# Peptides against a protein of PDB entry 7PB4, part 89

Target 1, 105 residues: chain A of PDB entry 7PB4
Amino acid sequence: KMLNIKEYKEKLLSTLGEFLEDHFPLPDRSVKKKKKNIQESSVNLITLHEMLEILINRLFDVPHDPYVKISDSFWPPYVELLLRNGIALRHPEDPTRIRLEAFHQ
Target 2, 218 residues: chain B of PDB entry 7PB4
Amino acid sequence: DALQMAVGYFEKGPIKASQNKDKTLEKHLKTVENVAWKNGLASEEIDILLNIALSGKFGNAVNTRILKCMIPATVISEDSVVKAVSWLCVGKCSGSTKVLFYRWLVAMFDFIDRKEQINLLYGFFFASLQDDALCPYVCHLLYLLTKKENVKPFRVRKLLDLQAKMGMQPHLQALLSLYKFFAPALISVSLPVRKKIYFKNSENLWKTALLAVKQRNR

## One batch from the design tools (peptide; aimed at target 2 D79 L120)

Design b2_p29_5_s1 (made by RFdiffusion4, then SolubleMPNN; from b2_p29_5, 15 letters changed)
Fold by OpenDDE base, seed 3:
Structure b2_p29_5_s1 (fold): chain B 105 residues (1-105), chain C 218 residues (1-218), chain A 29 residues (1-29)
Amino acid sequence: as target 1 above (105 residues)
Amino acid sequence: as target 2 above (218 residues)
Amino acid sequence: MEEKEVLLEIFRRLARLHGEVERYLEILK
């Protein structure tokens, strides 16, 4: 049965999510806080899925300025992953901004 | 064997019931150190121990000692390095541990089996140039990693800005020279023609160990 | 461009890194 467009999109999102979790997980945060000297870098890194969601949403919501500012929540390896694989582009003048690649432009 | 028991101890963590936790820890640490310096460690052992050293599971002193004995018998898995770098992003290790890691990474660079994934971390390493303590070692690492594709205008600007801030550092000059080689149009500034590239880490903590590894794997 | 197409392309590009593009594309059929 051909999944309707909505069902297909949901399946795609789910499959992508699973793929990203399996192949591009964040570093394990579960290392038990032993009390003393751990300078807890309080930086909450977002998942690659969340990062992509932000980029996609920006592309569709603001197509004339589809760039997203790289925050501290953006894991640098993810940023580089997206850039190197042609999924994202860095702003030519502002290295702190990236956009989703226009694949069919 | 004793090494497997030691690695297992670090992996699983101390069992609550041992009254002599410190003695047990020291025993296992010495076992790892002894094997690492004599024979090197298998890639799997390095994979486990390297991540432990950077995860913050143990104290800084222990982590430092583990990291210092991350000497390969043959090769280091690229995946181990990628995982290790991921821990650097989380910031659970001390500044001194980060410095030591970059020193280690430079020293062990030729023993890493592949570089494709490490090259994908270029931007992460580049971002660490702003740390004065890391900068010399990161420059050396970037010198080893840099490809033409990595030489972007924004990175050139950042390097030049860093040079303006820090002055003419040999390690920065080395990296800039490489950048100019790949993209001469991006670097209009005349760089001093240095016949010799100098990095501070030319004499690493592992010099003797690395020689031994190379001799064993000829 | 439809969001679906964007997602598929992202997926293809990422999956290529693991050599599993075809497997995941089949799941998406």
Scores: peptide ipSAE 0.399, ipTM 0.521, DockQ to the pose 0.253
OpenDDE base, seeds 1, 2, 4, 5: peptide ipSAE 0.377, 0.394, 0.398, 0.388; ipTM 0.689, 0.724, 0.714, 0.707

Design b2_p29_5_s2 (made by RFdiffusion4, then SolubleMPNN; from b2_p29_5, 13 letters changed)
Fold by OpenDDE base, seed 4:
Structure b2_p29_5_s2 (fold): chain B 105 residues (1-105), chain C 218 residues (1-218), chain A 29 residues (1-29)
Amino acid sequence: as target 1 above (105 residues)
Amino acid sequence: as target 2 above (218 residues)
Amino acid sequence: EEELEVLLAIFERLARLHGEVELYLEIKN
């Protein structure tokens, strides 16, 4: 049965969510316990899923300025992952800002 | 038969820690090579051996030799190609093996039984354009796969960026020309009208074998 | 839907990193 667009989108979102949870978990906080003095920067890291949501929303909500400022909540390895794999682009003049690639365009 | 034993060896791995592992491996490899070049391999044999060649189970030299003898008797299963792409993504094979795979895929393209799933993997192949070693062969593959639906603005941008980086490469120009054919509005750049599209290394390592396959299937 | 296209493109790229080709094909079909 050809899923309608809505059902298909739901399936995709569900599958993507599960996929992200399985393959791109947040780094376990547990490993850094041993070195006492590094102020555990209390910065709550967001998931790759949340990062993507922010980027997607910005792309569609503000298409003329689709860039998101990289916050401390963005785990640097995931930022680099998005950039290296052509999912995101750095702002040409401000390396602290990234955008989602406009795949629909 | 000798071929089944050889395929079984590669699939199951060496049973006994025999001192002569290399000799046994060479024997079976020669068996596969001999049958492949004389008669071609069944789709099931290609399915097994292709996956082995890309899985990293054996060394690069062995993988290269296996891949070079992936000559079909009749057809190659699309599923084998899909699984092969999975292995390429995992990156357990060498860069040279990846190059050889794309050369193989282009050479054997007409012998693949179906193209529907391969066409859906267009983006997977497109992502490999950034690899300088793969780029010529990927362009050739994409030239064979490209449909109007694949020609998207973002891909055009990527190709133009790649051209800016690498220069006006013949293989890129060939692909861009096809893109322009499907979507002329997306490509404003004047492409030199080349009468002949030349992809690098059109020298099919399998030219003689492919001729033989075509003759057997007539 | 443009959003669907973007999601699929993201999924494609991430699936490629992990060799989840079959999973991707299941979604595309």
Scores: peptide ipSAE 0.689, ipTM 0.893, DockQ to the pose 0.747
OpenDDE base, seeds 1, 2, 3, 5: peptide ipSAE 0.487, 0.533, 0.687, 0.686; ipTM 0.653, 0.584, 0.892, 0.892

Design b2_p29_5_s3 (made by RFdiffusion4, then SolubleMPNN; from b2_p29_5, 14 letters changed)
Fold by OpenDDE base, seed 4:
Structure b2_p29_5_s3 (fold): chain B 105 residues (1-105), chain C 218 residues (1-218), chain A 29 residues (1-29)
Amino acid sequence: as target 1 above (105 residues)
Amino acid sequence: as target 2 above (218 residues)
Amino acid sequence: MEEKEVLLAIFERLAQEHGEVELYLEILN
């Protein structure tokens, strides 16, 4: 049975979610590097899935300014991953802002 | 037969810790080379040996020699190519092996049994354009694969950016010209009308072998 | 449909990072 468009999208999202969890998990917080003074800024890192969701939503919700400000919740290796693979682009004038590549355009 | 023994050796690895490991390896490699260049290899043999060459199981010299003799008797399985692309992604082979693979893929393109899955991997190949060593051969491959549906604005931007960085290369021009053919509205830049599309190494390493294959399959 | 294209493009690139070519093809088929 050819999955309808909705079902296919759901399958895609599910598969992507699983893929991201399997291959790009957040680092376990357990590596307490003993360096004393770094204030454990309890910054909750978001998953790569959540990061992508934010970027995708911004791309479609605000297409004229699709940039998202990099917060402390963005794990730097994820940002680098997205940039390196051409999934995201830095703002030309503000390196603290990134956008998703407009693959639909 | 000798070929089956040779392929089996590469697939399963050396059984005996024989003192003559290098001699045995060379013997089997020569067997594969001899059969490949004289008669071509069956699709199953190519499937096995191509994966071995790209897996990093053996040294670069051996992998290079194996890859150079991936000459089909009749056809190459698309599945073998898909598996090969997987190996390229994981980076277990040398840069030179990757270059050789793309050269091989372009050279053997017409001998691949089907293209449906390969066409779906268009984006994988397109991503490799950023590698300077691969770029000429990837452009050639993309030229062979490109359909109207593949010509998207973001890819046009990427190609133009690449051109700005690398200069006007013949292989990039060829691909851009094809893109303009499919989607003229996306490419405002005037491209020189080249009557003849020239890709580097029009004389591939397999020219003589390919002629022989074509002759045998007529 | 546009969102689907974006998702697939993301998947494609991330799949390359781990050599998950077959998984990507499975999603497309």
Scores: peptide ipSAE 0.617, ipTM 0.845, DockQ to the pose 0.742
OpenDDE base, seeds 1, 2, 3, 5: peptide ipSAE 0.602, 0.602, 0.600, 0.567; ipTM 0.835, 0.836, 0.835, 0.815

Design b2_p29_5_s4 (made by RFdiffusion4, then SolubleMPNN; from b2_p29_5, 15 letters changed)
Fold by OpenDDE base, seed 3:
Structure b2_p29_5_s4 (fold): chain B 105 residues (1-105), chain C 218 residues (1-218), chain A 29 residues (1-29)
Amino acid sequence: as target 1 above (105 residues)
Amino acid sequence: as target 2 above (218 residues)
Amino acid sequence: MEELEVLLAIFERLARLHGEVELFLEIKN
């Protein structure tokens, strides 16, 4: 049965999601960053899947400024993984910002 | 200086025009090794070279030699460690390189300037316990990193399962003992009271070098 | 780029890292 575009997209998203869950460990969600000030800000780390979603959404929502600011929720190894595998690109002037690659190359 | 040229070589790669690439590589590698063992490396140099060693840019033999000479003059940047761990996620390094890296982390742990970001990697390190070759060193690393907040029921289960599989390994017992200390309610099993904690540290490749570093920084 | 193309490109790159290229090919076809 030829899947329509919608069904195909759903299948792709599902497969990718499962793949990410299987091959990438979940970061520890509850690392209490003891910042000096009283408020124990629990930094919730996000999954690689969530990072990709953010990057993809930004690319399509704001195509002229597709950069996402790296927050404390971004697990550094995942950030570097994306950068080093050509999935994301660091902003040339602001190292705290990354974008999804255009994949035209 | 010679060290800067050597580091630059590894960072930028070989210049196309060199007829004897192997000789040039060896020369620069020896330069790095000599300085590292004699004086230690600056944090910036370690940052560059450690990243290179784990990136898969060079062959395993070269990467191993680079990693073996990641000896600090003073401190290692936490950021360098985080970046290094990121390369483990990419999986371009050999199993032997991974083992060496964890050995290095344990050996150099006290020289890392901060531990906050490294502690965020706790789960990543814990996952590596399943690798038999890494397990002894990972246990040691986790022993150094473990805080009360890291001791969770699922990790206790994993450790107990691992113990059931591998037997009562000294390094695993040490970690379990620490877990019991932080969360006695999670570990109902009586652990043998060991007077001495034994980790596979007898084969620390950097022991002599680290003593020298400590002496220079006192 | 269409969203599907982006997703496929990401999946391909990640699949190669883990030797799951076959999985990617199955979904691409």
Scores: peptide ipSAE 0.538, ipTM 0.579, DockQ to the pose 0.182
OpenDDE base, seeds 1, 2, 4, 5: peptide ipSAE 0.503, 0.507, 0.534, 0.480; ipTM 0.646, 0.639, 0.579, 0.667

Design b2_p29_6 (made by RFdiffusion4)
Pose (drawn by RFdiffusion4):
Structure b2_p29_6 (pose): chain A 91 residues (1-28, 43-105), chain B 212 residues (1-189, 196-218), chain P 29 residues (1-29)
Amino acid sequence: KMLNIKEYKEKLLSTLGEFLEDHFPLPDVNLITLHEMLEILINRLFDVPHDPYVKISDSFWPPYVELLLRNGIALRHPEDPTRIRLEAFHQ
Amino acid sequence: DALQMAVGYFEKGPIKASQNKDKTLEKHLKTVENVAWKNGLASEEIDILLNIALSGKFGNAVNTRILKCMIPATVISEDSVVKAVSWLCVGKCSGSTKVLFYRWLVAMFDFIDRKEQINLLYGFFFASLQDDALCPYVCHLLYLLTKKENVKPFRVRKLLDLQAKMGMQPHLQALLSLYKFFAPALISVKIYFKNSENLWKTALLAVKQRNR
Amino acid sequence: LEVLERIQGTEERLFQMVQQLVIVTAEML
């Protein structure tokens, strides 16, 4: 069961990365890829389940933040605009 | 054949400025509906015309008439439905066309050969609950389509939030009751739905439904 | 996953893939 989940996870992650690079590229400060942004969000969601908010730096391309906000993937902090969290789809 | 000429004409897409082209389009569309309302269309023709109508090609009236004449002689391929969902996901489709398509998918539910690949699109179907114009028809569709495996906690939470936003609507209550039946531990709380008149009820479709 | 690949809508596909990854990541824990 574990290996099956692993194979599925790795296949889903690889295909997601390819899809992101194909459909959500950077334009050309130092910006990070959307993949790294999603990785930071997913890591913070499970590492700190009581505070899954990550600060928005200059490396976050505002179009990516807005994209994640429009599609229900990322959520804004009720008071602090510089923080965003990942939607807890698992619960 | 008389129908294949019209299918090819619609596959060619919209043409030049109209000198006599309006009459030609009308003749082809009349031929298609006559065949559809007399004995029905085959699976291949339906696969072609449904996806042509749900695409950006042709105006709204042509797409509406094509959708209103999408009556199967036998069965409907599920791959055609998958491509239709995809065309919906493209977004170049009219709202009224989307409503008409969901009404058609509800009406033609028992005439789709397989429904497992369609159930795999439960997420795309559920995401359309945000749109309050599609909400009743999407709820009617999910009432038919929902299996036990589809009742995930996230969906229950989002459906409860939508109930709180819109109120205890009949279609929302019916879908929530189905979710309760399938997963009572995740939450506490098929039949009549408004605007569920079968627009595509021909006599032969009626005999086929009774034979079903 | 193969059916998901047939979807042309980039934003809806992205949402579904991210949702599934979050769920699978939770299972791996």

Design b2_p29_6_s1 (made by RFdiffusion4, then SolubleMPNN; from b2_p29_6, 16 letters changed)
Fold by OpenDDE base, seed 2:
Structure b2_p29_6_s1 (fold): chain B 105 residues (1-105), chain C 218 residues (1-218), chain A 29 residues (1-29)
Amino acid sequence: as target 1 above (105 residues)
Amino acid sequence: as target 2 above (218 residues)
Amino acid sequence: LDVLLQLKGKEELLRLLVEELVILEAELQ
């Protein structure tokens, strides 16, 4: 039973990864913004896959505080995407924190 | 056969060279409508035409007319329904087409050959409860699909939240009553014991056609 | 409009995939 669930989980993760790459890719940073001197700290944006992994892990690793702080590595459109679809929830008192919806609860 | 020519027209699409595209379309559509209402359609014909109606290949008026005549002669293939739901995910159909599809799915539910794959789509249907236009029909569909394994705490919360927003709607109460039956510990709220579960069945567009199908298959 | 409709469908599928993944993860805990 557990083996079948693990295999199915792996297959689902693979499918999700492919789906995210195809339909929700990060914007190509290749737009040569000309050198205006604004130290845009080149914060490396994480993929939506990585973002979901962080949120899922936090949900199960720290169930009493399942919230993740939104970092500069979180692409704002991805955060909005997760929130508007009810995949993630914003912390009621701290708008800088989000959690994954507890679909298992 | 006139029906095969009509189905073939919808499958292959309009041949560029016909000067009177609209008259040809109307002729074939009337052929499908006449056969469907008189005799029903074969499972293969429904598979083709249902996918066409939801693919966005034709305009909304044509898609609506096709979907209204998706009346089985005997059975509907589960695969046809799964494909149809996949087209809903692509989002090329109008809101009115989505409503009509859910009405159709509820009306034709007993004529679907298998339900194993449809049951796997439970989460998709449940998510569609948030659409006010779909909610009554989705509740009816979920009432037909719900197993004990589908009754989870988060879904109970979502239904209670929806009830708080929309009020004590008969279709929501019906679904909540079923949830309480499967998982009484998850629903502490006293639900009024309604002896008769009434979904909006009064406006079943296919009622007469379905009676005819049931009579032919007896 | 077509792009928005396509995006809506993709977003619904994303939700379903994540929902299933969370459920499976809970079963493995």
Scores: peptide ipSAE 0.455, ipTM 0.652, DockQ to the pose 0.344
OpenDDE base, seeds 1, 3, 4, 5: peptide ipSAE 0.453, 0.445, 0.444, 0.434; ipTM 0.657, 0.680, 0.678, 0.678

Design b2_p29_6_s2 (made by RFdiffusion4, then SolubleMPNN; from b2_p29_6, 18 letters changed)
Fold by OpenDDE base, seed 2:
Structure b2_p29_6_s2 (fold): chain B 105 residues (1-105), chain C 218 residues (1-218), chain A 29 residues (1-29)
Amino acid sequence: as target 1 above (105 residues)
Amino acid sequence: as target 2 above (218 residues)
Amino acid sequence: LDIWLKLKGKEELLRLLVETLVILEAELQ
């Protein structure tokens, strides 16, 4: 039973990765070339896949405080996407913190 | 036969050379409608036509007419339903087509050959409860699908939140009552004991056809 | 409208995938 679940999880992770790459890629940095004065915010954006991984890990590693602080590496449209779709929840007292929805609870 | 030609037309699409494309479309659509309502359709014909109706290949009026005549001769393949749901995820069908599909799915539920894969789509159907137009029909579908393993605390919270928003709707109360049956510890709220579970009669569109199907399969 | 509908479908699928993944992860704990 556990082996089958692990195998299915791995397949699902692979499918999710491919799905995210195809449909929710990072914005191409190339468009920033033209406007001179926007400070090259040297902030390396993480993928939506990496965001989800962080959120999932936090949910299981620290179940009593499953919230992740939104860093500058989090692309705001993807944060909003997760919140809007009920995949993530904002902390009620700290809008800079989000958690994954506890779909297992 | 005329039905095979009609199904083939919808599957392959309109041949460019026909001067009167609309008349040809209407002829084939009437052929499908006539056979479906008289005799029902084979599982293979439903597989083809159901996917076409939800793919966005044709206009909403045509898709609606096709979907209304998805009446089985004997059984509907579960695979056809799974493929149909996949088209709902693509989002090329109208809101009215989605409503009609859920009504169809509830009406035809007993004619689907197996339910194992459909049960895996429980989460997808549950998520559709947030659509006010779909909610009554989705509640009915979930009432038919729900097993003990589907009753999770987060789903209970979502249903209670929905009840707080929409009020004590009969279809929502029916689903909550089923949830309480499977997991009484998750639902502390006293639900009114309804003597009769009431869902909107989604079957009304196919009532006569379904009686005929049941009679043929006896 | 077509773009919006396509996006909505993708977002629903994303939720389903994540939901399933979380449930599976919980079963492995």
Scores: peptide ipSAE 0.469, ipTM 0.644, DockQ to the pose 0.355
OpenDDE base, seeds 1, 3, 4, 5: peptide ipSAE 0.457, 0.462, 0.468, 0.462; ipTM 0.657, 0.655, 0.653, 0.662

Design b2_p29_6_s3 (made by RFdiffusion4, then SolubleMPNN; from b2_p29_6, 16 letters changed)
Fold by OpenDDE base, seed 4:
Structure b2_p29_6_s3 (fold): chain B 105 residues (1-105), chain C 218 residues (1-218), chain A 29 residues (1-29)
Amino acid sequence: as target 1 above (105 residues)
Amino acid sequence: as target 2 above (218 residues)
Amino acid sequence: LDILEQIEGKEIKLRLLVEELVILEAELQ
């Protein structure tokens, strides 16, 4: 039983990875350098896959405080995507923190 | 026939750049409306037209009129409903179209052939409770869909939090009462004993048509 | 997984995949 669950999990992770790459890629950095000298510090955006991994890991590693601080590496449209679909929740007192929904509880 | 030509027009679009595009569209729309209200539509016709209404291919006024005439002759395919729900999340339809769709889904619920796949979408529907415009209709839909396995602690917390925010809404109380029935240990709160569960009459738009469908299928 | 092939809506598919993954992860703890 446990072996089957692990194999199924691996298959699901693979499917999720491929799905995210195909349907939720990072925005292309190729937005033309209009010369405005705003030091857009090239904040390396993380993938939606990496974002979900962080959120899932935090949910299980620290179940009493499952919230992750939104960094500049979190692409705002993907944060809003997770929130509007009920995948993630914003902290009630700190809007800079989000958690994964505890679908297992 | 006239209906096949009308459905084909919506599916494939206008074949000829006729100057009277609006008159042609109105003619085909009236054809669909007349057949739907008189006889109902076949499952295949509903499959095509429902997807068109939610895909954003046409303007909101046209989509609203199409969705209002999604009246089955006999049954609606579950696959059509799953595809329709899939279009709701793409964001190409208006908020009013989403509300109308949930009203339609509740009104037509008994005419959907199967519920297994729709039940897998339970979590998606539940997430839509946070939309104040959708909440009354989503509660009614969830009341129809909820099984014991759907009643989880996190969903109970969400419903109680929503009740704390919105107050004691009749539709929310109805859903909470069902949750308490399936999982009494998860809901310690005393719910008012309502003898009758009252949802807003979402079916009012189709009341006459639904009566006619039920009479034809007896 | 079979329903996921029929779902055209990528956001719904994402929701279902993540929900299933969380449930499976919990079963492995």
Scores: peptide ipSAE 0.546, ipTM 0.788, DockQ to the pose 0.646
OpenDDE base, seeds 1, 2, 3, 5: peptide ipSAE 0.539, 0.541, 0.537, 0.544; ipTM 0.782, 0.783, 0.779, 0.786

Design b2_p29_6_s4 (made by RFdiffusion4, then SolubleMPNN; from b2_p29_6, 15 letters changed)
Fold by OpenDDE base, seed 5:
Structure b2_p29_6_s4 (fold): chain B 105 residues (1-105), chain C 218 residues (1-218), chain A 29 residues (1-29)
Amino acid sequence: as target 1 above (105 residues)
Amino acid sequence: as target 2 above (218 residues)
Amino acid sequence: LEILEQIEGKELRLRLLVETLVVLEAELQ
């Protein structure tokens, strides 16, 4: 039973990775080429995959405070996507913190 | 036939060359309306038209009229419902269309051929409880869908928090009572014993049409 | 997984994938 769950999890992770690459890529850096002149600190955006990994890990590693602080590396449209689909929740008192929904509890 | 031409128009979209696009659209819409209310629609016709109504291909007025005509002749395919629900999160449909869809889904629930895939969408429907306009209809839908395995502690907390915010709404109390039935240990609060579960709008827009469907299938 | 492939709409599919993953992770804990 446990082996089957692990294998299924691995397959699911692979499917999720491919799915995110195909349907939720990072915004193309190429469009930023024209606004070259402002030394906008090139905040390296993380992928939606990396964002979900951080949120999932925090949910299981720190279940009593499962919130992650939104950094500048979090692309705002993907934060909003997670929130509107009920995948993530904002902290009730701190809108700069989000958690994954505890689908298992 | 006239219905096939109408469905084909909505599926393929308006042909650019028609001088009077609005008259053509209205003609086809009336054809669908007339057949749906008189005889109901085949499962294949509902599959096509339901997806169109929620995809945002047409304007809100057209989508609303199509959705009001999603009356089955016999059954609705679960796959059609799953496809339709997938469009709710894309944000291309209006809030009024979402409300109408949930009302439709509750009204047509018994005509859906299977419920296994719809039950997998339980968590998505549950998240829609936070929308004040959807909440009464989502509670009714969840009341129809809820199994013991869906009653989890985090959902109980969310329902109690929602009750604290909105008060003791009849539709929320009905759902909480069902949750308490499946998992009494998760709900310590005393719920009023309601002899009759009351959901607002038991008189749905399709009451007469549904009676006719049931009579034809006897 | 087969059911997930039948689900149209990328955002709904994403939700279901994440929900399933969280449930599976909890079973391994």
Scores: peptide ipSAE 0.550, ipTM 0.795, DockQ to the pose 0.590
OpenDDE base, seeds 1, 2, 3, 4: peptide ipSAE 0.549, 0.547, 0.549, 0.548; ipTM 0.795, 0.793, 0.794, 0.793

Design b2_p29_7 (made by RFdiffusion4)
Pose (drawn by RFdiffusion4):
Structure b2_p29_7 (pose): chain A 91 residues (1-28, 43-105), chain B 212 residues (1-189, 196-218), chain P 29 residues (1-29)
Amino acid sequence: KMLNIKEYKEKLLSTLGEFLEDHFPLPDVNLITLHEMLEILINRLFDVPHDPYVKISDSFWPPYVELLLRNGIALRHPEDPTRIRLEAFHQ
Amino acid sequence: DALQMAVGYFEKGPIKASQNKDKTLEKHLKTVENVAWKNGLASEEIDILLNIALSGKFGNAVNTRILKCMIPATVISEDSVVKAVSWLCVGKCSGSTKVLFYRWLVAMFDFIDRKEQINLLYGFFFASLQDDALCPYVCHLLYLLTKKENVKPFRVRKLLDLQAKMGMQPHLQALLSLYKFFAPALISVKIYFKNSENLWKTALLAVKQRNR
Amino acid sequence: SDEVIVLEEIALRLFQEKGEVMRYLELKE
């Protein structure tokens, strides 16, 4: 069961990365890829389940933040505009 | 054959400015509907015309008439439905066309050969609940399509939030009752649906439905 | 298992944004 989940996770992650690079590229400060942004969000969601918010830095491309906001992937902090969290799809 | 000429004409897409082309389009569309309302269409023709109508090609009236004449002689391929869901995901489709397609998918549900690959698109179907124009028809479709495996906690939470936003709507209540039946531990709380008239009810389709 | 669910939903929403339904079905199969 574990190995099956692992194979599925790795396949999903690889294909998702390819899809992101194919359909959501950077334009050319130092910006990070959308993949790294999603990785930071996923990591913070499980590492700190009581505060999954990450600060928005200058490396976050505003179009990526707005993309994640429009599609129900990322959620804004009720008071602090510089923080965003990942939607807890697992619950 | 008389119908294949119209299928090829619609596959060629829209053509130049109209000198006599309005009459030609009308003749081809009349031929298709005559065949559809007399004895029905085959799976291949349907696979072609449904996806042509759900694409950006041709105007709204042509797509509406094509959807209203999508009546199967036997069965409907599921791959055609998968391509149709994809064309909906493209977004170059009219709202009224989307409503008509969901109505057609509800009406033609028992004429799809397989439904497992359609059920795999449960997420795409569920995401359309945000749109309040598609909400009743999407709920009617999900009432038919929902299995036990589809009742995930996230979807229950989002459906409860949508109930709180819109109120206890009939279609939302029916879908929530189905979710309660499938997963009572995740939440506490088929049949009549408004605007569920079968627009595609020909006599032959009726005898096939009774034979079903 | 929970991270997989999150990845599936991200993939679903982004594939839906771009109309990539056949790609999603290949993952599911």

